# Ledger of designs, part 89: peptides against a protein of PDB entry 6PSE

Target 1, 78 residues: chain A of PDB entry 6PSE
Amino acid sequence: PSEEEEYARLVMEAQPEWLRAEVKRLSHELAETTREKIQAAEYGLAVLEEKHQLKLQFEELEVDYEAIRSEMEQLKEA

## One batch from the design tools (peptide; made by RFdiffusion4, then SolubleMPNN)

Design b2_p20_8_s3 (from b2_p20_8, 11 letters changed)
Fold by OpenDDE base, seed 2:
Structure b2_p20_8_s3 (fold): chain B 78 residues (1-78), chain C 78 residues (1-78), chain A 20 residues (1-20)
Amino acid sequence: as target 1 above (78 residues)
Amino acid sequence: as target 1 above (78 residues)
Amino acid sequence: SAADALYQEFLARFEAEQKE
């Protein structure tokens, strides 16, 4: 039997005291995992914003670079 | 009483059938939340890598830009 | 929930950027 099946049997055969303890345990783990999910999402959003700002800076530099490159090319051809 | 205190009382007074159902519910929610947390973390890492690659490209362009800028400045001063 | 909303916001923005 799988671990899942074994756990299911355990729950079915458990005494109320064990069940209450398990509810408490699962509630705690759920709360912690939820907090971690939030943190991961917040961090991800921050990185997305940083990447976006960097992309804008990169594109601005590309424009400036092409302007100078073009001017330099013209000077060399003259 | 807070919602937490009310829930705690509910758990203490609950019948075994309700407790088993609650264990099942919490287990399901925990599994889903865990999957979501992992997914968010994976996506965050992917964005970090993309940002890193973009940063490298940006720095390379800065070097090239400064080289041309310097050459242009020298030509204008001559 | 607020937690779910934040998570979904991140996913949506991530997916949108990946399509660019």
Scores: peptide ipSAE 0.469, ipTM 0.864, DockQ to the pose 0.978
Fold by OpenDDE base, seed 4:
Structure b2_p20_8_s3 (fold): chain B 78 residues (1-78), chain C 78 residues (1-78), chain A 20 residues (1-20)
Amino acid sequence: as target 1 above (78 residues)
Amino acid sequence: as target 1 above (78 residues)
Amino acid sequence: SAADALYQEFLARFEAEQKE
């Protein structure tokens, strides 16, 4: 049997005291995992914003670079 | 009482059938939340990698820009 | 929930950025 099937059997055969403890354990793990999910999402949003700001800076520099490159090319062709 | 205290009381007074159902519910929610956490983490890492690549490109462009700027400045001073 | 909303917001923005 799979671990999932074995766990399901354990739950079916468990006493109320074990079940209450398992509810408490699962509630705690769910709360922690939910917090971690939130943290991951917040971090992801922050990185997206940082990437966006960097992209804007990069695009500005590209414009400036192409302006100088074009000016230099014009001087070399003349 | 807080919602947490009320829930704790419910668990303490619950019948085995309710407790087994609650274990099943919490297990399902935990599995879903875990999957979502992992997905968010994977996406966050992907964005970090994209940001890193963009930063490398930006730094390369800065070097090229400063080289052309310096060359242009030297020509203007001569 | 607020947690779900934040998660969905991140996913939406991530997908939008990947599409660009």
Scores: peptide ipSAE 0.468, ipTM 0.865, DockQ to the pose 0.980
Fold by OpenDDE base, seed 3:
Structure b2_p20_8_s3 (fold): chain B 78 residues (1-78), chain C 78 residues (1-78), chain A 20 residues (1-20)
Amino acid sequence: as target 1 above (78 residues)
Amino acid sequence: as target 1 above (78 residues)
Amino acid sequence: SAADALYQEFLARFEAEQKE
């Protein structure tokens, strides 16, 4: 039997005291996991914004670099 | 009473049939939330890596830009 | 829920950025 099937059987055969304890355990884990999910999402959004800002800065620098490079190249050709 | 206290009371007064159903519900939600947490974490890590690579490229370009800028400045001063 | 909304927002933005 799979762990899932075994667990299902356990739940079916369990006494109320065990079931209450299990509800408490699962509720706690769910709350914790939910918090972690939120934190992961918040962190991800922050990194996305940071990456976007960095990309804008990079593109600006590329434009400036190409301008100077082109000017320098023209001076070398003259 | 807080929702938490009310829920705790509900669990304490619940019949086995309700408790079994609640265990099933919580197990399902926990599994789903866990999957979502993992997915968010994976995506966050991917963005972090992308940002890191972009930063390296930016720093390289900055070095090249400063080199050309400095050379150009020297030519202007001469 | 607020948690779900935030999660979905992150996913949506992530997917959008990956398509750019």
Scores: peptide ipSAE 0.467, ipTM 0.865, DockQ to the pose 0.978
Fold by OpenDDE base, seed 5:
Structure b2_p20_8_s3 (fold): chain B 78 residues (1-78), chain C 78 residues (1-78), chain A 20 residues (1-20)
Amino acid sequence: as target 1 above (78 residues)
Amino acid sequence: as target 1 above (78 residues)
Amino acid sequence: SAADALYQEFLARFEAEQKE
């Protein structure tokens, strides 16, 4: 039997005291995991914003670079 | 009483059948939340990598830009 | 939940960025 099936059997045969403890354990783990999910999402959003700002700066620099490059090229060709 | 306290009382007074159902519910939610946490983490790492690559490109462009700018400035001063 | 909403927002923005 899979661990999942064994766990299911354990739950079915467990005493109320064990079940209450398991509910408490699972509730705790769920709360922690939920917090971690939130933190990951918040961090991800922050990084997305940082990336966006960097992209804007990069695009601006590209424009400036191409302007100077073009001017330099024209001067060399003349 | 807080919802948490009320829930705790409910768990303490619940019958085994309800407790088993609650274990099942919590297990399911934990599994889903865990999957979501992992997904968020993976996406976050991907964005970080993208940001890092963009930063490297930006820094390289800055170097190139300054080189051309400096050359242009020197040519104008001569 | 609020947690779910935040998670979904991140996913949506991430996916949007990946398509660009």
Scores: peptide ipSAE 0.468, ipTM 0.865, DockQ to the pose 0.973

Design b2_p20_8_s4 (from b2_p20_8, 12 letters changed)
Fold by OpenDDE base, seed 3:
Order: structure tokens, then C-alpha cells, then sequence
Structure b2_p20_8_s4 (fold): chain B 78 residues (1-78), chain C 78 residues (1-78), chain A 20 residues (1-20)
């Protein structure tokens, strides 16, 4: 029997006291997991913002680089 | 009374059938929330990898830029 | 919930970023 099947059997045969305790346990785990989900989302947003800022900086540098490259090329060809 | 207090009262006074249903509900929500947490983490990791690659490209461009800038500066000062 | 909203925002922003 799978763990899931065994758990299901436990739930079906459990006394109210066990069931109440299980509700409490699951509620606690749900709350913790929810908090962790929030933290993961916040972290992800932070990383995404950092990446976005880096991309903007990269694009700016690319423009500056091309400007100097072009000027240099003109000087060398003159 | 807070929603939490009302819920606690429900759990304390509930019949086994309700409690079993609640265990099932909470288990389902926990599973979903866990999946969402994992998904957020996976997205974060993906963005981190992309940011890392972008950073490497940025640093390479910065080196090239400084090389040209330096050469240009030398030419202008000569 | 606030948690769901934040996660939804993250997903939306992430997907938007990947499409650029």
C-alpha cells in the first residue's frame, strides 16, 4: 500500500481528537508554506529588478561603446 | 470574535465527517501552495542564471570599452 | 490574498521579462 493509501486509511479510521490535531498540523504547515511562498516571490521580484537594471546599464554601455568605436574607426580611416 | 477564533471553535465542535473533509481541503491547499512556492523558486533561479550571463557580457563589454576609451584618449592627447 | 497577489505579480513580471 502506498503512503497515500495508508494516510487515507488513517484519516478514515481516526478519532476526532486525532483529526483535530491533524487539522491543526496542516493549518500550521499551510501557514508556513504560504509564508515561504511569499518570500520566494519577493526574492524573485528583487532578482528580476536587479536583472532589469543591469540590462539597462548594459544597453547604455553598448551605446557608448558604439559611439567610441565609430569615432575610432573614423580616425583610423582618415 | 476573530475569524481565527471562529474557525477554532468550528474545529472543536465539528463532527468527524467535517473534520475529515477539512483535512482533505487543507491537504489540497497545502499541495497547491507548495507547488506555487516551488514555481516561484524555479523562476527566481532562472532569472539568476540569466542575470549572471548578462553580467558576464556586461563585464566583457566594459573591458572592451575601456580598451577603446584608453586608446582614444591616447590619440587625443598625442 | 496578499500572498497570491504577490506571486501573481511575480509571475506576470517574469513572463513579461522573458518575452522581451
Amino acid sequence: as target 1 above (78 residues)
Amino acid sequence: as target 1 above (78 residues)
Amino acid sequence: SAADELLARFRAEYEAYLKE
Scores: peptide ipSAE 0.200, ipTM 0.814, DockQ to the pose 0.978
Fold by OpenDDE base, seed 5:
Structure b2_p20_8_s4 (fold): chain B 78 residues (1-78), chain C 78 residues (1-78), chain A 20 residues (1-20)
Amino acid sequence: as target 1 above (78 residues)
Amino acid sequence: as target 1 above (78 residues)
Amino acid sequence: SAADELLARFRAEYEAYLKE
């Protein structure tokens, strides 16, 4: 039997005291996992925003660079 | 009483059938939330890596830009 | 768990990156 099936059997045969303890355990784990998920999402969003700003700056610099590069290239070819 | 306290009372007074159902519910939610947490972590890591690569590219371009700018400036002053 | 380790690594890398 799978671990899931074994766990299901345990739950079916468990006494109320065990079940209450399991509810408490699962509730705690769920709360922690939820907090961690939210935190990860917040980090991801922050990095995305920073990446976006960086990309804009990069594109601006590329324009400036190409302008100077082109001017320099033209001077060298003359 | 807080919602948490009310929930705690419910768990304490609940019949085994309700408790088993609650264990099942919480187990399901935990599994889903765990999967979402993993996805959030993977996503965040990916974005962080992309940002890092972009930053390296930006810094490289800055170096190249300053080199050309300096050369151009020197030529204009001569 | 593997999930916990992944998240822990991400957090560590993120914090390290922010300090650079």
Scores: peptide ipSAE 0.151, ipTM 0.817, DockQ to the pose 0.901
Fold by OpenDDE base, seed 1:
Structure b2_p20_8_s4 (fold): chain B 78 residues (1-78), chain C 78 residues (1-78), chain A 20 residues (1-20)
Amino acid sequence: as target 1 above (78 residues)
Amino acid sequence: as target 1 above (78 residues)
Amino acid sequence: SAADELLARFRAEYEAYLKE
């Protein structure tokens, strides 16, 4: 049997004391996992915003670079 | 009493049938939350890597831009 | 777990970036 099937059997055959302890354990793990999920999402959002600002700066620099490059190219061709 | 205290009392007074259902519910929520945590972490890492690559490209363009700007400035001063 | 390791790596990389 799979681990999932074995766990399901354990839950079905468990005494109330074990079940209460398992509810407490799962509640704790769920709370921790939820906090970690939120933290990961917050970090990701912060990096996205920083990346977006950097991209805007990069695009502005590309425009300025192409302007100077074009002017320099015209001078070389003259 | 707080919601946490009320929930704790419910768990203590609950019948085995309710406890088994609660274990099943919490297990399902934990599995879903874990998957979401993984997705958030993967996305965050991808964004960090993209931002890093963009920063390298930006720094390279800055070097090229300053080189052309300096050359153009020298020509204007001559 | 693999999930915990991935999240830990992301956190470490993010914190390292913030300190640079």
Scores: peptide ipSAE 0.218, ipTM 0.824, DockQ to the pose 0.963; fails the geometry check
Fold by OpenDDE base, seed 4:
Structure b2_p20_8_s4 (fold): chain B 78 residues (1-78), chain C 78 residues (1-78), chain A 20 residues (1-20)
Amino acid sequence: as target 1 above (78 residues)
Amino acid sequence: as target 1 above (78 residues)
Amino acid sequence: SAADELLARFRAEYEAYLKE
Protein backbone atom coordinates (compact mmCIF):
# COMPACT_ATOMS: atom_id res chain seq x y z
CA PRO B 1 0.00 0.00 0.00
CA SER B 2 1.02 3.60 -0.55
CA GLU B 3 2.17 5.71 2.37
CA GLU B 4 -1.06 7.66 1.96
CA GLU B 5 -3.14 4.49 2.33
CA GLU B 6 -1.13 3.41 5.35
CA TYR B 7 -1.58 6.82 6.94
CA ALA B 8 -5.31 6.73 6.25
CA ARG B 9 -5.53 3.35 7.99
CA LEU B 10 -3.56 4.68 10.94
CA VAL B 11 -6.00 7.59 11.31
CA MET B 12 -9.01 5.25 11.12
CA GLU B 13 -7.64 2.94 13.80
CA ALA B 14 -6.17 5.63 16.05
CA GLN B 15 -7.28 6.40 19.60
CA PRO B 16 -8.57 9.86 20.54
CA GLU B 17 -5.30 10.73 22.29
CA TRP B 18 -3.30 10.04 19.14
CA LEU B 19 -5.81 11.94 17.02
CA ARG B 20 -5.60 15.00 19.29
CA ALA B 21 -1.82 14.86 19.09
CA GLU B 22 -2.03 14.56 15.30
CA VAL B 23 -4.36 17.58 15.09
CA LYS B 24 -1.86 19.53 17.17
CA ARG B 25 1.05 18.39 14.99
CA LEU B 26 -0.75 19.22 11.75
CA SER B 27 -1.89 22.59 13.08
CA HIS B 28 1.69 23.43 13.96
CA GLU B 29 3.01 22.33 10.58
CA LEU B 30 0.25 24.26 8.81
CA ALA B 31 1.13 27.41 10.75
CA GLU B 32 4.83 27.02 9.91
CA THR B 33 4.15 26.27 6.26
CA THR B 34 1.82 29.27 6.06
CA ARG B 35 4.56 31.54 7.43
CA GLU B 36 7.00 30.07 4.93
CA LYS B 37 4.52 30.68 2.12
CA ILE B 38 4.22 34.32 3.18
CA GLN B 39 8.00 34.64 3.35
CA ALA B 40 8.35 33.12 -0.10
CA ALA B 41 5.82 35.60 -1.48
CA GLU B 42 7.59 38.53 0.19
CA TYR B 43 10.93 37.34 -1.12
CA GLY B 44 9.56 37.03 -4.62
CA LEU B 45 8.15 40.56 -4.49
CA ALA B 46 11.45 41.94 -3.24
CA VAL B 47 13.46 40.23 -5.96
CA LEU B 48 10.94 41.33 -8.57
CA GLU B 49 11.29 44.94 -7.46
CA GLU B 50 15.09 44.68 -7.48
CA LYS B 51 15.02 43.22 -10.97
CA HIS B 52 12.72 45.99 -12.13
CA GLN B 53 15.05 48.67 -10.75
CA LEU B 54 18.04 46.97 -12.34
CA LYS B 55 16.23 46.81 -15.66
CA LEU B 56 15.57 50.54 -15.53
CA GLN B 57 19.24 51.19 -14.82
CA PHE B 58 20.27 48.86 -17.61
CA GLU B 59 17.99 50.57 -20.11
CA GLU B 60 19.36 53.96 -19.07
CA LEU B 61 22.91 52.73 -19.55
CA GLU B 62 22.02 51.24 -22.93
CA VAL B 63 20.78 54.63 -24.09
CA ASP B 64 23.95 56.33 -22.88
CA TYR B 65 26.16 53.64 -24.39
CA GLU B 66 24.46 53.80 -27.77
CA ALA B 67 24.79 57.58 -27.75
CA ILE B 68 28.56 57.39 -27.20
CA ARG B 69 28.94 54.46 -29.59
CA SER B 70 27.08 56.35 -32.29
CA GLU B 71 29.15 59.47 -31.70
CA MET B 72 32.38 57.45 -31.86
CA GLU B 73 31.25 55.70 -35.03
CA GLN B 74 30.42 59.03 -36.65
CA LEU B 75 33.84 60.40 -35.74
CA LYS B 76 35.62 57.31 -37.09
CA GLU B 77 33.77 57.58 -40.38
CA ALA B 78 34.45 61.34 -40.65
CA PRO C 1 -10.55 33.56 25.29
CA SER C 2 -8.47 33.70 22.13
CA GLU C 3 -9.54 31.78 19.06
CA GLU C 4 -6.56 29.52 19.69
CA GLU C 5 -7.76 28.73 23.22
CA GLU C 6 -11.28 28.07 21.97
CA TYR C 7 -9.95 25.77 19.27
CA ALA C 8 -7.79 23.93 21.79
CA ARG C 9 -10.86 23.35 23.96
CA LEU C 10 -12.81 22.10 20.96
CA VAL C 11 -10.07 19.59 20.17
CA MET C 12 -9.96 18.38 23.78
CA GLU C 13 -13.71 17.83 23.92
CA ALA C 14 -14.12 16.43 20.40
CA GLN C 15 -15.27 12.92 19.53
CA PRO C 16 -13.05 10.61 17.48
CA GLU C 17 -15.18 11.13 14.36
CA TRP C 18 -14.67 14.89 14.52
CA LEU C 19 -10.96 14.44 15.21
CA ARG C 20 -10.52 12.17 12.19
CA ALA C 21 -12.34 14.71 10.04
CA GLU C 22 -10.12 17.47 11.42
CA VAL C 23 -6.96 15.46 10.67
CA LYS C 24 -8.21 15.03 7.11
CA ARG C 25 -9.03 18.75 6.81
CA LEU C 26 -5.67 19.85 8.19
CA SER C 27 -3.80 17.37 6.01
CA HIS C 28 -5.54 18.75 2.96
CA GLU C 29 -4.85 22.37 3.91
CA LEU C 30 -1.23 21.54 4.67
CA ALA C 31 -0.81 19.91 1.26
CA GLU C 32 -2.37 22.90 -0.50
CA THR C 33 -0.33 25.42 1.48
CA THR C 34 2.83 23.44 0.79
CA ARG C 35 2.16 23.51 -2.95
CA GLU C 36 1.51 27.25 -2.79
CA LYS C 37 4.75 27.79 -0.87
CA ILE C 38 6.69 25.82 -3.45
CA GLN C 39 5.07 27.76 -6.27
CA ALA C 40 5.95 31.09 -4.65
CA ALA C 41 9.52 29.93 -4.14
CA GLU C 42 9.77 28.80 -7.76
CA TYR C 43 8.62 32.23 -8.94
CA GLY C 44 11.14 33.91 -6.67
CA LEU C 45 13.94 31.69 -7.93
CA ALA C 46 12.98 32.36 -11.53
CA VAL C 47 13.05 36.12 -10.97
CA LEU C 48 16.32 35.80 -9.09
CA GLU C 49 17.89 33.97 -12.01
CA GLU C 50 16.57 36.60 -14.41
CA LYS C 51 17.96 39.34 -12.17
CA HIS C 52 21.32 37.58 -12.02
CA GLN C 53 21.50 37.32 -15.80
CA LEU C 54 20.50 40.96 -16.13
CA LYS C 55 23.18 41.97 -13.63
CA LEU C 56 25.82 40.14 -15.64
CA GLN C 57 24.68 41.94 -18.76
CA PHE C 58 24.66 45.25 -16.90
CA GLU C 59 28.20 44.73 -15.63
CA GLU C 60 29.39 43.82 -19.12
CA LEU C 61 27.77 46.94 -20.51
CA GLU C 62 29.35 49.07 -17.78
CA VAL C 63 32.79 47.79 -18.77
CA ASP C 64 32.11 48.51 -22.43
CA TYR C 65 30.68 51.93 -21.61
CA GLU C 66 33.67 52.93 -19.50
CA ALA C 67 36.02 51.76 -22.23
CA ILE C 68 34.32 53.95 -24.83
CA ARG C 69 33.99 56.85 -22.38
CA SER C 70 37.68 56.66 -21.56
CA GLU C 71 38.64 56.48 -25.22
CA MET C 72 36.43 59.47 -26.00
CA GLU C 73 37.87 61.42 -23.09
CA GLN C 74 41.42 60.68 -24.25
CA LEU C 75 40.60 61.84 -27.76
CA LYS C 76 38.99 65.04 -26.47
CA GLU C 77 42.08 65.85 -24.42
CA ALA C 78 44.47 65.08 -27.30
CA SER A 1 -6.47 34.90 4.20
CA ALA A 2 -3.78 37.57 4.27
CA ALA A 3 -1.26 34.95 3.17
CA ASP A 4 -3.40 33.95 0.23
CA GLU A 5 -3.90 37.58 -0.74
CA LEU A 6 -0.17 38.27 -0.65
CA LEU A 7 0.58 35.24 -2.78
CA ALA A 8 -2.16 36.20 -5.20
CA ARG A 9 -0.74 39.73 -5.42
CA PHE A 10 2.73 38.37 -6.09
CA ARG A 11 1.44 36.13 -8.85
CA ALA A 12 -0.45 39.01 -10.40
CA GLU A 13 2.54 41.35 -10.24
CA TYR A 14 4.86 38.66 -11.57
CA GLU A 15 2.60 37.89 -14.50
CA ALA A 16 2.19 41.59 -15.24
CA TYR A 17 5.94 42.12 -15.13
CA LEU A 18 6.58 39.22 -17.49
CA LYS A 19 4.13 40.69 -19.99
CA GLU A 20 5.97 44.00 -20.14
Scores: peptide ipSAE 0.189, ipTM 0.813, DockQ to the pose 0.904

## One batch from the design tools (peptide; made by RFdiffusion4, then SolubleMPNN)

Design b2_p21_1_s1 (from b2_p21_1, 14 letters changed)
Fold by OpenDDE base, seed 3:
Structure b2_p21_1_s1 (fold): chain B 78 residues (1-78), chain C 78 residues (1-78), chain A 21 residues (1-21)
Amino acid sequence: as target 1 above (78 residues)
Amino acid sequence: as target 1 above (78 residues)
Amino acid sequence: DLAKERALLEKFKAEFEKSLQ
């Protein structure tokens, strides 16, 4: 039998005290996992914001670069 | 009483059939939340990689910009 | 783009926060 089938049998045959403990355990794990999920999402958002700021800086530099490149080209052709 | 206190009372007073159902419910939610957590982490890593690539491009442009800026300065002083 | 990515992450975060209620 699979672990899942064995666990299912355990739950089916368990006494109320074990079941209450299992509810408590699962509730705790669910809360922890949910918190971790939120943290992962928050981290992703932070990185995304950093990427956005970097992109803005990159675009500003591209503008400045093209301006100088164009000026340089004009000076060399004169 | 808080919702948490009411839930705790419900678990304490519940019959085995309800408890088994609750174990099943919580197990399902835990599995789903775990999957979502993993997905959030994977997404965050993808954004991080994109930011890293952008950073490399930015640094390359900075080098090119400084090279042209320096050349331009020399040409203007000549 | 970044705006779309942000929207997706915000939705994900909101779903997670809701699940804690």
Scores: peptide ipSAE 0.107, ipTM 0.797, DockQ to the pose 0.097; fails the geometry check
Fold by OpenDDE base, seed 2:
Structure b2_p21_1_s1 (fold): chain B 78 residues (1-78), chain C 78 residues (1-78), chain A 21 residues (1-21)
Amino acid sequence: as target 1 above (78 residues)
Amino acid sequence: as target 1 above (78 residues)
Amino acid sequence: DLAKERALLEKFKAEFEKSLQ
């Protein structure tokens, strides 16, 4: 039998006191897992914003680079 | 009474059949929330990798920019 | 793009926070 089948059998044969304890356990784990999910989402958002700022910096540097490159090219042709 | 207190009373007064159904419900929600947490984490890691690659590109451009800037500075001083 | 990705993450966050309340 699979672990899932064994667990299902346990639940079916369990006394009310065990079932109440299991509801409490699962509720607690659900709350914790939900908090962790939110934290993961917040982290992803923070990294995304950092990436965006880096992209803006990259584009600014690219503009500056092309300006100097163009000036240098003009000087070499003169 | 808070919603939490009302829920706690419901669990204490519930019949075994309701408790088994609640265990099933909570188990399902926990599994779904766990999958969503993992998905959020994976997304955050993917964005982090993209940011890292962008950082490498930025640093490469910075090296090229400083090379041209230095050459230009030397030409202007001559 | 980045704005769309941000919107998705914000929506996801909001939905999860609501589930905790």
Scores: peptide ipSAE 0.102, ipTM 0.795, DockQ to the pose 0.096
Fold by OpenDDE base, seed 1:
Structure b2_p21_1_s1 (fold): chain B 78 residues (1-78), chain C 78 residues (1-78), chain A 21 residues (1-21)
Amino acid sequence: as target 1 above (78 residues)
Amino acid sequence: as target 1 above (78 residues)
Amino acid sequence: DLAKERALLEKFKAEFEKSLQ
């Protein structure tokens, strides 16, 4: 049997005291995992914002670069 | 009493059938929350990599821009 | 430092994956 099947059997055969302890354990882990999920999401959003700002700066520089490049090209062709 | 205290009392007074159902519920939620956490982390990592690549491109463009700017400045001062 | 940021994310991911096992 898989670990999942064994765990399921354990739960089915467990005494109330064990079940209460398991509820407590799972509740704690769920709370921690939820907090970590939120933290991961917040970090991802922060990086996304940084990337977005960088993209805007890059696009602005591209425009400026093309302007100078074009001017230089015109001077060379004249 | 707080919701937490009420829940704790419920768990203490619950029958085995309820406790087993609660273990199942919490296990399911924990698994889902964990998957979501991983997904958030993977997304954050992907965005971070994209940001890094963009930063490299930006820095390269800055070098090229400054080269042309300097050349243009020299031509204007001559 | 991208390397440090990546390392933190990878550690976080690894912890999550471990919790699934």
Scores: peptide ipSAE 0.103, ipTM 0.797, DockQ to the pose 0.097; fails the geometry check
Fold by OpenDDE base, seed 5:
Structure b2_p21_1_s1 (fold): chain B 78 residues (1-78), chain C 78 residues (1-78), chain A 21 residues (1-21)
Amino acid sequence: as target 1 above (78 residues)
Amino acid sequence: as target 1 above (78 residues)
Amino acid sequence: DLAKERALLEKFKAEFEKSLQ
């Protein structure tokens, strides 16, 4: 039998005390996992914003670079 | 009483059939939440990689920009 | 794309926060 089938059997044959403990365990793990999921989402958002800011800076630098490059090219051709 | 206290009381007074159902419910929600957490983490990692690549490109452009800026400055001073 | 991605992440966050209430 699979682990899932074995666990299902365990739950079916369990006494109330074990079941209450399992509810408590699962509730705790669910709460923790949910917090971690939220944190992961917040992290992803933060990184996305950082990437956006970096992109803006990159685009600004590209403009400045092209300006100087163009001026330099004109000087070399003169 | 808080919702947590009320829930705790419910679990304590519940019959085995309710407890088994609750274990099943919580197990399912935990599995789903875990999957969502992993997905959020994977997304965050992907965005981080994109940001890293952009940073490398930015740094490369900075090097090129400083090279041209320096050359231009030398020409203006000569 | 950024706006869409932000919206997706915010929705995801909001859903999770709601599930904690």
Scores: peptide ipSAE 0.104, ipTM 0.796, DockQ to the pose 0.096; fails the geometry check

Design b2_p21_1_s2 (from b2_p21_1, 12 letters changed)
Fold by OpenDDE base, seed 4:
Structure b2_p21_1_s2 (fold): chain B 78 residues (1-78), chain C 78 residues (1-78), chain A 21 residues (1-21)
Amino acid sequence: as target 1 above (78 residues)
Amino acid sequence: as target 1 above (78 residues)
Amino acid sequence: SREEEEKLLEKFKEEYEKELK
């Protein structure tokens, strides 16, 4: 039997005291997992913003670099 | 009483059939929330990698830019 | 709240998709 089937059997045969404890455990894990999910989303948004700012800086530097490169190329050909 | 206290009371007074149903519900919600957390983490990791690659490209361009800038400055002073 | 969480995740997905384009 799969672990899932074994767990399902355990739940079916469990006493009320075990079931109450399991509800408490699962509620706690759900709350923690939910918090972690929210944190992951918030972190992802922060990284996206940082990446966006870096991209803008990179594009600005590319423009400046190409301007200097072009100017130097023209000076060397003159 | 808080919603948490009311829920705790409900769990304490619940019949085994309700408790088994609640374990099933919480297990399902935990599995879904876990999947969503993992997905959020995977997206965050992907963005981090993209940001890292962009940072490396930016740093390389900065070095190249400063080299050209310095060369041009020296040529102008000669 | 659950609603706030769902909105945050949706916002993240939307911003992520925009950034990838």
Scores: peptide ipSAE 0.131, ipTM 0.805, DockQ to the pose 0.930; fails the geometry check
Fold by OpenDDE base, seed 3:
Structure b2_p21_1_s2 (fold): chain B 78 residues (1-78), chain C 78 residues (1-78), chain A 21 residues (1-21)
Amino acid sequence: as target 1 above (78 residues)
Amino acid sequence: as target 1 above (78 residues)
Amino acid sequence: SREEEEKLLEKFKEEYEKELK
C-alpha cells in the first residue's frame, strides 16, 4: 500500500489518545509552516521595496544622462 | 475563556469521529499552506532576479554617464 | 517533497543575503 493509504488506515483505526496527539502535531506543523510562509512574503516585500528605490534612482540617472548627452550633441554640432 | 482554551477543551472532550475529521481538516490546511509557502518563495526569487537585472542595468548606465561627464568636463577645460 | 521545499526556502534566503552584500 502507498504511504497515503497506510496513513489513512492508521487514522481510521487509531485510539482517541493517538488522534489527539496527531491533532497537536498537525497544529504545530501548520503554525510553523504559516510562519515560514509569512517570512518568505516579508523577504519578497523587502526586495520589492529595494527594487522600487533602485528604479527611482535609475530614472533620475537617465534624466541626467540625457541632459548631458543633449548638451554634448549641441556642442559637437556648433 | 480564550479561543485557544476553548479549542483545547474541545479536543480533549471530542469523540473519535470529530478527532478524525479534525486530523483531515488540519492535514488539508497544512498541504495548502505548504503550497502557498512554496509559491511565496518562488515569487521572492523572481523579484530578486528582477532587482538583480535592474542593478546591472543601473551600473552600466552609471559607467556610460561617468564617461560622458568626464568627456564634457575635458571639453569645458580646453 | 518537504525536503525540496525547505531547500528552496533556504536557497532564497541565501541568495537574498548575497544580493544584500
Scores: peptide ipSAE 0.198, ipTM 0.807, DockQ to the pose 0.922
Fold by OpenDDE base, seed 2:
Structure b2_p21_1_s2 (fold): chain B 78 residues (1-78), chain C 78 residues (1-78), chain A 21 residues (1-21)
Amino acid sequence: as target 1 above (78 residues)
Amino acid sequence: as target 1 above (78 residues)
Amino acid sequence: SREEEEKLLEKFKEEYEKELK
């Protein structure tokens, strides 16, 4: 039997005291997992913002680089 | 009474049928929340990798820019 | 809290999809 099937049987045959303890356990795990999910989302957003700022800086540097490259090329062709 | 205190009382006074249904509900929500947490982490990791690649490209462009800037400055000072 | 969390994840997904195009 799969662990899932064994767990389902345990829940079906369990006494009220075990079921109350299991509700408490699952509620705690759900709260922790929810907190971790929120933290992952917040971290991901922060990284996206940092990536966006880096992209803007990169684009500015590309413009400056092309300006100097073009000026240098003009000087060499003259 | 807080919603948490009311819920705790409900769990304490609940019949086995309600408790089994609640275990099933919480198990389902935990599975979904776990999946969402993993997905958020995977997206965050992907963005981190993209940011790292962009940073490497930016650093390469900075080196190239400084090389051209230095060459241009040397040409202007002869 | 749950509704705020769902909105945060939705915003993250939306921003991630925008950054990928």
Scores: peptide ipSAE 0.182, ipTM 0.809, DockQ to the pose 0.961; fails the geometry check
Fold by OpenDDE base, seed 5:
Structure b2_p21_1_s2 (fold): chain B 78 residues (1-78), chain C 78 residues (1-78), chain A 21 residues (1-21)
Amino acid sequence: as target 1 above (78 residues)
Amino acid sequence: as target 1 above (78 residues)
Amino acid sequence: SREEEEKLLEKFKEEYEKELK
């Protein structure tokens, strides 16, 4: 039997005291997991923003680089 | 009474059938929330890697830019 | 709240998908 099936049997045969304790346990774990999920999402958003800013900086530098490269090429051809 | 206190009272006075249903509900929500947490973390890691690659490209371009800038400055001074 | 959490996660997913395109 899978652990899931065994757990299901346990829940089915459990006394009210165990069930109340299990509700409390699951509620606590849910709250913690929820908090962690939010934190993960916030972190991801922060990294996305940082990446976006870096991309903008990269594109700006690329424009500046091409400008200088073009100017340099003109100077070398003259 | 707070919602938390009311919920606690409900759990305390609940029949086994309700408690079993609540365990099932909470287990499902926990599983879903856990999956979402993991997914958020995985996305965050992916973005972090992309940011890292972009940073490397940016640094390489910066080196090339400074090289051309320096060469250009030398040409203008001569 | 749960609603705020879901909105945040959805926002992250949307922004992530946009960034990957």
Scores: peptide ipSAE 0.146, ipTM 0.808, DockQ to the pose 0.956

